# Peptides against a protein of PDB entry 6O8C: the designs that were tried, part 48

Target 1, 262 residues: chain A of PDB entry 6O8C
Amino acid sequence: VGLRYEKISLPKIHPRYDLDGDASMAKAVTGVVCYACRTASTLLLYQELMRKGVRWLVELVKDDYNETVHKKTEVVITLDFCIRNIEKTVKVYEKLMKVNLEAAELGEISDIHTKLLRLSSSQGTIESSLQDISSRLSPGGLLADTWAHQEGTHPRDRNVEKLQVLLNCITEIYYQFKKDKAERRLAYNEEQIHKFDKQKLYYHATKAMSHFSEECVRKYEAFKDKSEEWMRKMLHLRKQLLSLTNQCFDIEEEVSKYQDYT

## One batch from the design tools (peptide; made by RFdiffusion4, then SolubleMPNN)

Design b1_p12_6_s2 (from b1_p12_6, 8 letters changed)
Fold by OpenDDE base, seed 3:
Structure b1_p12_6_s2 (fold): chain B 262 residues (1-262), chain A 12 residues (1-12)
Amino acid sequence: as target 1 above (262 residues)
Amino acid sequence: SSIEQLLQSLLS
């Protein structure tokens, strides 16, 4: 997901002196660079909003992680308690068997004990998964949000302001060219000024477009790509956390079936 | 629990 913008290019600038053509060209250039300024501003705003969103999502996922860890801990405590109680029960029944009581009950309790131990062993896998997730979320991890601060454009770059300065210069020349056009013919000195201004216009325009393309669009695209990749990974991680939480609930439910024997 | 009651009976 990202902002859509139109690809822009400068109109062809003819070297020949033509008051009508030059005014028309200058108008077109002004429009293009104006669009670049607005687009750059919009792209910057989008990135800043995305950075806020990224920070928010990181905190949300951290909360999800902590909740999962809490649930896992709860289940471990419950399971360990149940195991200890079953072990006591097994010992009691073993003693009773020595006095010729029926073995069927002992077998059932022993089977439950075995099942509980298996459930306990599965906690190791959950713990390993949580550790992996923690490492990924940690500073320097694979899901760190450092890219959000590094990639893209920032207000401190002053890209919009730089483009606006160039636009102002271009606009000034455009208005002069409108006046020149209205004169139909210029005196020699004014004609020379017009020609020089045309060169300046070209210089400012190319500089603006280069800056827009290289410092705004290119960096934005990089930010967008990285953002999309990171977002997909984060969403997947949240699903993993949910899965782990559900596994904990499943274990808890299974343990609850045997609490009557405690 | 039932086992606790049993244990109490055995210890009493």
Scores: peptide ipSAE 0.000, ipTM 0.308, DockQ to the pose 0.002
Fold by OpenDDE base, seed 5:
Formats: C-alpha cells, structure tokens, sequence
Structure b1_p12_6_s2 (fold): chain B 262 residues (1-262), chain A 12 residues (1-12)
C-alpha cells in the first residue's frame, strides 16, 4: 500500500566561482527540484484518491449496517409472532389438561416455547453489537473519517504550486548559467551578478527541498499510516456485520422449523 | 393455527 518514491538530495554547492561547474551544478539542482515537484504532485493525487475511497467505503459499510438492522428487525417480528402463537397454543392445552383431557403434545409445544424464548433473548446481544457499530461509525466515533480531511496534504495547501514557483526561479538561473558558460569569461560586473545568482539558487533549492520533505513527504507518510490503520479497522467491522447477519439468518432458519405448530 | 382453532372449539 502506498506509493514508492526515491529519496533525493541536493548536490554539493562549491563556493568557488567556476562557470562550467556552476552550470553543471545548476542543472543537477534543477533536476532534483523537478523530481520533487513531480513526486509531490503524485503523492497529492494518491491522497485525494484515497480520500475518495475512504468516503466510498464509509457509505458501503453504512449500507451493510442498514441491511443488517433491517434483517434483525425482520427476524424480531417473525420471532415475536411465533412466540405469541405458541403461547396461545400452550394456554389452550393447559386448559384441556385442567379438565382431564389427553394432551400429549403439550410437552413438545412447551419445549418449542422455551427454545423460542431463548432465541429471543439472543436478540439483545445482536442489538447491543449493532449499537456499538453505529456509535463507531457515527460522527466523532472511532471509525470517523475526519482524519482523512486533517492528515496529509491537500490541494488547498498549494504545495505543488509553491514548489513550481521555486523551480521556475531555479530554472531561470540555470539557463543564465548556461549562457555564462558559453561566454567562457565574464566582465567584473557580470561575474558579481553570477555570484549573487548562485546564492539565490542555493536559497531557492534549499527552500524547495525543505518544503518537499517537511510539508509533502512527512505529511504523506502520516496520512498513509493513518489510512492503513483505519482501513484495517473498517474491514474488521465489515466482518462483524457479516457475522451478525449470519446470526440473524440462523435464527430465522431455526424459527422456520416451528411453523407447523403455529 | 388450525390446531388452536380446533382446541378453542372444544373448549367453547
């Protein structure tokens, strides 16, 4: 999970005035910062896609939850209906026994009643589990997706744009250094300008790399870690919902065995 | 159920 990227570093900047060396250095710096821009863009895209995926998964799990709740409700209604019918039957048989009439079926009906009541009691556990899941999915719950809006980098941060501005400045200086190199020798004033531009290049490059590392890479990695943790928890929750659904089906199947007595 | 109806008729 996540994007792999190569760790990058700036080349060494030599203080010596050297037109050939400075042009080569500037070229290398341009390449490194260019890579940083592309990487930052890719990392941002990944995070945006993941945020969409997170929202999608939340809705999917909510749908699963609603289906489970619906199934549980259906089973409760069916079970309650069966219990009421069996209770009526039990009362009738008890009256027959009271007047000394043969009722061999009373024992069997009573056993069924007991089993149904036991099944009904298990519904409380299912309800509690559903409530727990609901609380976890609710706003402010343990599985809330608010982290997706807080962690990582966002388009509004304009990190790529900021890096691009710095890259543009660096590129301009690089092109000037190519021209300077072609001259082979500069006049005193031009030499001084070259030296100042070299300092500017260093400043821009350092700023770019710091921004990339601190505002792009670090935040991305935090987002990645958080997303993996959250995803694992969500998948586990889905399994829990499936388990609850299966329990409802099991109860429904058991209740269906007693339809002949209702 | 049909059994309940029958039993009710016997008790009435």
Amino acid sequence: as target 1 above (262 residues)
Amino acid sequence: SSIEQLLQSLLS
Scores: peptide ipSAE 0.000, ipTM 0.321, DockQ to the pose 0.002
Fold by OpenDDE base, seed 1:
Structure b1_p12_6_s2 (fold): chain B 262 residues (1-262), chain A 12 residues (1-12)
Amino acid sequence: as target 1 above (262 residues)
Amino acid sequence: SSIEQLLQSLLS
């Protein structure tokens, strides 16, 4: 998961004064920095969408958790009720034995009682697992989404705007170099201005590429890595919740079988 | 409940 982008580099800038070469170089630089601007914007958009997705997934998992807790509570109530009924039945049979009345069902009822008690004991492990999940989803837990707000690039950083400013400066120089090329020959003063503008172009381009690499690409990659790791953990947690839910259903099914006898 | 009903019938 992630956006694919091409690694970009600035063309070689030759120090020699050449109107045709300088115009071509400036055009290429403009293209590269323009691509950086567009890429930075796309990377930012992706991260913002992912942040929305993260928030959505957190709420979804919390809902799943609450449903599981509700189901667990329902099963506990049903199980406890069934245990109480079986215990009453056991007492009745014990009374029958005291008056020398034998019941073939006594052994079966005792076995059912033992099984129900085992099921009741398993509820403790389910509760412990749910508490662990709750802890992990808590604000200070291991699956907190605080990283999504900290990692990566944000609109408030104004990286795209900063790159756009540099692109505008470069583009202006490029258009001037096109005009210079059309003149084929410049006066001495105009030639000196051209040479200075070439240095400015190099400065702006280098600044743009450094900003793009360090403040856009690097931070995006960090965000991507954190996102992938967190997503794997969240998916695993959802599987755990599903497993716990299924355990509750299994217990409920067994209890229902015994309720038909009571 | 069926067993309980049967037991009640036997004890009554």
Scores: peptide ipSAE 0.000, ipTM 0.299, DockQ to the pose 0.002; fails the geometry check
Fold by OpenDDE base, seed 2:
Structure b1_p12_6_s2 (fold): chain B 262 residues (1-262), chain A 12 residues (1-12)
Amino acid sequence: as target 1 above (262 residues)
Amino acid sequence: SSIEQLLQSLLS
């Protein structure tokens, strides 16, 4: 899961003045930093898309929760109605016995009543589970999506723009080094400028790679890890909701068996 | 309810 990128490093920069070598080195550095810029942009885009996905999934799970709650409520109403009807029936049979009428069916009705009460007791467990799920999804809960806004890189960080500025500086020096190479030999003053530009290139490149590693890659990896963990938990939660829904259907089916006795 | 009604009729 997540975007794959290659680990990049700067080429070795030799301190020795060499027009051919310096041009080649500058070309390589430009390529590396260019890759860093593109990668940073891609990583940012990925994170932004994932944030949208997270928000979408939260709403989806909330819908699942509401559907489960609705089903649970429906079953509770049906079950309670059935229990009340059976209780009335039990009372009628008890009266029949008091007037010395045959009530052989009282035992069966009483057993049904007991079974229904057991089903009713299970509703408490389902309710507790739903409350737990609700708490986990609530703000500040274990499955809150606040991490998605905190972890990783954001457009407001302007990491891509910062890297692009450094890349522009490096590219300019590279182009100058190509020209210097074409001259084959530089005058003393031009040679000194070349040496200073080489130092600048090193500085910009190092700064770019440091920024890329510390502010882009590291934060992206943290975001990726957190998103994977959160996603697994959310999927598990959905399965739990489905299980609770199925339990409600099971109870409804069982209750339907006794509706003819009311 | 149908059974209840039947039983109630038997008691009346």
Scores: peptide ipSAE 0.000, ipTM 0.325, DockQ to the pose 0.002; fails the geometry check

Design b1_p12_6_s3 (from b1_p12_6, 5 letters changed)
Fold by OpenDDE base, seed 4:
Structure b1_p12_6_s3 (fold): chain B 262 residues (1-262), chain A 12 residues (1-12)
Amino acid sequence: as target 1 above (262 residues)
Amino acid sequence: SEIEEKLKKLLE
């Protein structure tokens, strides 16, 4: 789970003026920062896709919840109907007993009534569980997806663009250093410019790496961790919903046995 | 239901 990336670091930058070494160093720096740009872009894309997945999962779980509620309601209606029918039968038999008529079946009917009432009480527990799930899924609930909009990096942060600007500056210096290398020796003024550009390259590179680490990688890791935690909780909730649905089916099956009796 | 039919018969 999650995108893997390689840890990157800047090559050692020697303070000594060396046209060959500086060109090689600049090339390496360009490569590292280029990798950072591409990685940042990939990490951003991953997060955006995950956000879509989160929204999808929320809707899926809401649908599961609604289906469970519907099934529960159906069972309650069926159960209540069965209870009412049994209660009518009990009343009739009670009247018959007063006139010393058939009493043998009253015990059986009363037992069925008691069992149905127990099943009805279990519906209360299911209802409470559904209410709990609803509260968790509600806005501000424990399973709210607000974190998906807060955590991680976003296109609006312009992290890739910011890194690209720095990369462009570094690349320009690299190409100049490549030319400088080809000259083998530079005049005094050109040498001074080279030295200044080397300092600029270092500045841009360090800025890029800091930005990449602090604003891209760190936030991505936080998003990844949060998403994994949230998804585990959501999947667990789905299992709870499935369990509740199965309980409703079990109750319905039991009620069907008594419906055949009545 | 079967019970209802039996009850109706008894009440006749």
Scores: peptide ipSAE 0.013, ipTM 0.464, DockQ to the pose 0.002; fails the geometry check
Fold by OpenDDE base, seed 2:
Structure b1_p12_6_s3 (fold): chain B 262 residues (1-262), chain A 12 residues (1-12)
Amino acid sequence: as target 1 above (262 residues)
Amino acid sequence: SEIEEKLKKLLE
């Protein structure tokens, strides 16, 4: 499903000069942006872990594929061997039939031969299915994991660092506002600085929230959606492989019934 | 196969 996070918004910033209110506001803003930083980090970590998981799953499915191919090959060899033996037997019985011996048995053996040929023909379908699966797993295929490297956020984007820089600026202003509050009253120049800092704080906070929303959350959601879709397809693929494997086992079992005639 | 062997014997 993915990580859950809370939607955050900046507190209302009042234009009025108020040392107590501004300190409280700054504290709240600091908290919000701090949460954004931590959340961005967590979302990034999740995606990185998922990317590792994707790679792992790809390898796992490839192994499953190879095992299925191996089993299919084994069955083909067994079938071919049985078919050859049955064909030899048919020839022998045909000779006997010419002398009016064992005609009934020839019919049974011929039926077995026909059944084996049908089983052999089914291998073609299995092969085609395996080829399709291989194509899907191949580079550029529908189940390629290239999306995992393209979608979402990456450490190279340095989103957390960018947010942290903004947070540092905001935090500095917050601490100054705490000091200002403690002074109870500021001289004119200090008051003007306070007002300017308040504007800066707003600017930094807005920038942080925009960056968080657009570059972290949005991209994360896209990654999450893509990953879910991909995972569903991969699970389906694994089921297909399992089905093919089971078909091979079924064929092998069926062939074993006729081994007494080979 | 076993059957083939048996049949071969019959044809001897």
Scores: peptide ipSAE 0.018, ipTM 0.494, DockQ to the pose 0.002; fails the geometry check
Fold by OpenDDE base, seed 1:
Structure b1_p12_6_s3 (fold): chain B 262 residues (1-262), chain A 12 residues (1-12)
Amino acid sequence: as target 1 above (262 residues)
Amino acid sequence: SEIEEKLKKLLE
């Protein structure tokens, strides 16, 4: 006796999905990732320009330093010469006094000598300051520009290119969704492809945004902060150099006054 | 200098 069995057929269930909504969503995602690409490119460009600026500023400050050192050296030579001349003059007047000759100017000359010696002593402080500045500008110093090469994003990272690849994938899906929307209805196989592509789109988009935030924006911000700090220090150093230069000029001016009296 | 000239005159 054969067993009777009933064949149960599954009802044809057409899954409802929104082709219009999917197309709109894909368009929006494309726009966002496109913006990320452009922004990443802009941030990279900014950093590259800043690196050039940093190198330029370093050279400028080094030139200022060298000029200051040169001026300091000139003043030291002039000052030493003046001191020697005044000392000779003092000796002559002392001899004149020993033979009871009038030397009313001896007191003034002695005062000048004392002032010159004080000026000479200040040279040590200037030298020390210059040495400090030199050490700060030296490789490995506090004002070294090595950070500019290390911090931030670089063309070699290929961040923009990586984002562009993801954008291309997303854009392709978007255009397909536009076509799907125009068809109004898809066959079963095409619908399954559509659903699968929707998942891919989200995957690519998430990856792009994560990369943008973690590798582009974060590193850029670190670079920016470091650059601002470094720039402030460099500007302060330039002011110090200017101050030292002015001190040298002041000393030179004083010495010139005394030279006219000798 | 003026001082040097004065000194020269005094030493003459």
Scores: peptide ipSAE 0.013, ipTM 0.469, DockQ to the pose 0.002; fails the geometry check
Fold by OpenDDE base, seed 3:
Structure b1_p12_6_s3 (fold): chain B 262 residues (1-262), chain A 12 residues (1-12)
Amino acid sequence: as target 1 above (262 residues)
Amino acid sequence: SEIEEKLKKLLE
């Protein structure tokens, strides 16, 4: 998932002086660099929105984690209470068995006690899993969002503004070339100016394209790749949390079956 | 409660 953009390249610039060709070339260059400016702006916006989304998702997952921890704690309390009650019951029935009063029920109660202890052991595994998740979400953890602040482009980089300045220079030359074309023939001095402006246009265009490719596109791609990887991991983690929550509910349901033996 | 009653009887 990511913003799609078209790969752009500068048109071929012919060294020969040609008023019609130069005007056409300048128009094409203006279009390409204009697209680069717009694309850079869009890419920046996307990244800023994604950063907000990342922060939001982190908070959401933290909330899910806290809810799971709360549920686990509740189950542990309930389970421990049930175990204590069953243990008291076992002691009573053991005494009763010595006088041959309630021997038949002792086996059932003992089996329940064994089952409850198994459930208690599973809670330890859940706790370990939650601790692992917590460590991954903690600052400096594997799922920290530090990359979102480091990778990609930022408004402070002023990339769009820098490209816009170059575009303005190119556009000015283009408009002049349109006028030159309309004149059909230039005087010697004007011709020399035209040739110099053509060189300037090429310089600005190449600078713009280099900046766009290296400072905008490349960094965006790195951000996109990192975000996709991170998002996949976060979604997986959320599934793990759901699984743990379900396990807690399952245990709670099983414990509820044995609460009558108090 | 039933268990408690039985226990009380046993401890008498």
Scores: peptide ipSAE 0.014, ipTM 0.444, DockQ to the pose 0.002

Design b1_p12_6_s4 (from b1_p12_6, 6 letters changed)
Fold by OpenDDE base, seed 2:
Structure b1_p12_6_s4 (fold): chain B 262 residues (1-262), chain A 12 residues (1-12)
Amino acid sequence: as target 1 above (262 residues)
Amino acid sequence: SSIEQELEKLLA
């Protein structure tokens, strides 16, 4: 269920001036923010894929709906035709009964007529169900896919790019700290610059992690939850459509049993 | 479809 990613945190940044420690810390920070960038990108890609899937599924379900409606219409026409023919037959037999013909046959035909009328009433229920499904699939309906365009992260947000900028700044400081480490000792001015860069690194890292958590992860989780809920509802709806289709086939099969009387 | 397969993975 959803994409798996590791919860990441920044390493502790010690206030003490230590060229070796600072280089190691900067390396670790770079790694963490790199992971954040990659993760953000992955989360975005999967959301975009899911949006495509949502659109695909909507079209698929609409097609299923249309097919079901078509089948229902076909069955209604067939059933109505059969009912009309049976009614004509009933009238003929009623006239013949005046001449003292078989009453049992009329009874049988009348029973068939009653059964067909019951089947016809079932069509009303199917129609109501289809109307409900149609309303749910319609724009503004309960199964509208507007959430897919609203929830989550989008390429236009440029979250990955923003994180990449911060990563670039951090990486630059890391490379400088590697050089500083190689020098073993820095002059006073260089030491002060190192200390300031360490503060900048902390600033960039914190900003990156906050952005990642608040604008990438949180929104992704919201999107994921919405998508799962919506998907379950859509799959259930497809099952309902299948059930309605099967009911139509069952009615058609039942009607076929009475074709000898038509 | 590939999209369907990916959706199944995401929902699994």
Scores: peptide ipSAE 0.022, ipTM 0.631, DockQ to the pose 0.009; fails the geometry check
Fold by OpenDDE base, seed 5:
Structure b1_p12_6_s4 (fold): chain B 262 residues (1-262), chain A 12 residues (1-12)
Amino acid sequence: as target 1 above (262 residues)
Amino acid sequence: SSIEQELEKLLA
């Protein structure tokens, strides 16, 4: 889902010298950039939380994988034991036939042997699937979480701090413009300073908004999109693991039907 | 194995 934030834009800056208008404009700019700072901080916190969640989910899926591997191994041992016992039984029945003793059950035992071999073959497929999953979860695999460290914004980028510096400069000019407004009229030199400060305000505001949009919002959206894609893939992988586990249980149950023949 | 043992007795 991600965090919801409002799209912000700078107010129109009129080139005309107007003490009342300039003070109002500066106030609005201060508010917008202040919102940008708060939003950038919130977006950063969200991403850090998501990174923790990603790491947690990776460990959870690895645990699921290990449990599946364990179950598969258990079934392979049981199945191999049954196959060996059935093969011995087949040999005994074949010997009985050579001495002209009734071995009517040989056909049934041979059929069981064939079924067990088929089950053993399916275990090979399960093993291959598990190896594929392991490869995907491994470093450099398709489901590696390296993107979580690369994408988005990070505390080390110091984006919030950079925006705060610009906000401080803007706020200082805003307070000066409030004072200028209260004077109603400025001397020539003071008027020139006001005009220069207005240009500085525009510069700082533009820089802040560009930084917010390009280095905070855009990167956050990229991180969000990547995280959603990765989460869907991880969910699908967990379903695959569950399916493999169920297959192992099904095979174990079927093998148990033939234990009386061993 | 129990069946195997029984069959071996028949062959003895």
Scores: peptide ipSAE 0.012, ipTM 0.429, DockQ to the pose 0.002; fails the geometry check
Fold by OpenDDE base, seed 1:
Structure b1_p12_6_s4 (fold): chain B 262 residues (1-262), chain A 12 residues (1-12)
Amino acid sequence: as target 1 above (262 residues)
Amino acid sequence: SSIEQELEKLLA
């Protein structure tokens, strides 16, 4: 789940020359762009933390995979041992049948042998599933974390710094407009400067908001969407690994039932 | 294996 942020918009800028109104407008613009700057920083921080989390999760899932592989190997060894012992027992009973002993025990042992062979065949499907999981986790696989390094905003983009520069320009004009307001009336030349500064303020503000929207918010949202999709897939993968592990335990338990016959 | 051992004894 991503960070919540408030959608911001610039106040309406009136073309009319009004010292009180212009000071108030400039104050509001300064506030909005300040918020954009802080928000951009927060969004960047979140993404950086998420990237760390992604790397952590990849390692965790790899550990789960290795544990599952280890358990599978253990079960294969146990199962193969049991099969070999049962096969020896079958041979012994076949020899006993030549001496006119009861066939009931041989039938039971043969059934056990058949069951064990079926369990052995299931190991192939488990192995195939593990190989699929391994391929998905491998570099270039479907669950590779390369997207985390590509999507979203990065410190190298210097979005916060770019917004801060624009904010500084806007703030400077705002403070001048406060002074202008205090004068109540400006001489002709100062009035013309005020009007030009108002145009500059508008230019800086619109540039800041465009940059914030297109380079910060949009990219953050793309990162968020990708992260959510990837996280769902990784969680599903972990469930698959757990399922495979449980299958191994089930096989081991089944084999243990026949150890007394070996 | 225990059963196998007993059966082998019987066949010996």
Scores: peptide ipSAE 0.013, ipTM 0.433, DockQ to the pose 0.002; fails the geometry check
Fold by OpenDDE base, seed 3:
Structure b1_p12_6_s4 (fold): chain B 262 residues (1-262), chain A 12 residues (1-12)
Amino acid sequence: as target 1 above (262 residues)
Amino acid sequence: SSIEQELEKLLA
């Protein structure tokens, strides 16, 4: 899970004035910072896609929840109806006993009644579980997706653009160094400019790499870790909902066995 | 309920 990227580092910058070496170094630096720009863009895209996925999953789980609640409600209605009918039957048998009529079936009906009441009691636990799930999914709950909007990098941070600006500066110096190399020898003033540009290149490159590492990679990794944890919890929640749904079906099936006794 | 109906018949 997550994007794989290569760790990058700047090449060593030698203090010695060397037109060939400086051009080669500048080329390498340009390549590294270019990779950083592309990687930053890719990491940003991944996070944006993941945020969409998070929203999608939240809606999916909410739908599952609603379906489970609906099923639970149906079962409760059916169960209560069955209980009421059995209770009426029990009352009739009790009246028969008062008039000294034996009813061997009373024991069986009473047992069914007891079983139905136990099933009804289990509905309370299902309800409690559903309420807990609802609480966890609610705003401010343990499974809230607020983190997805806060953690990581965002387009508004303009990280890619900032890196691109630095890359442009570096690239410009690289092209100049290529020209300098082609000249094979520079006059004193041009040599001094070259040396200053080399310092600028170092500055831009260092700034780019620090920005990439601290503002792009680090935040991405934090986002990734949180997303994985959240995802595991959400998947577990879905399993819980499925379990509750199955419990409702089991109760419904059990109740159906006793409908013939009413 | 079929059972209830039968019981009512017995009580009638």
Scores: peptide ipSAE 0.011, ipTM 0.416, DockQ to the pose 0.002; fails the geometry check

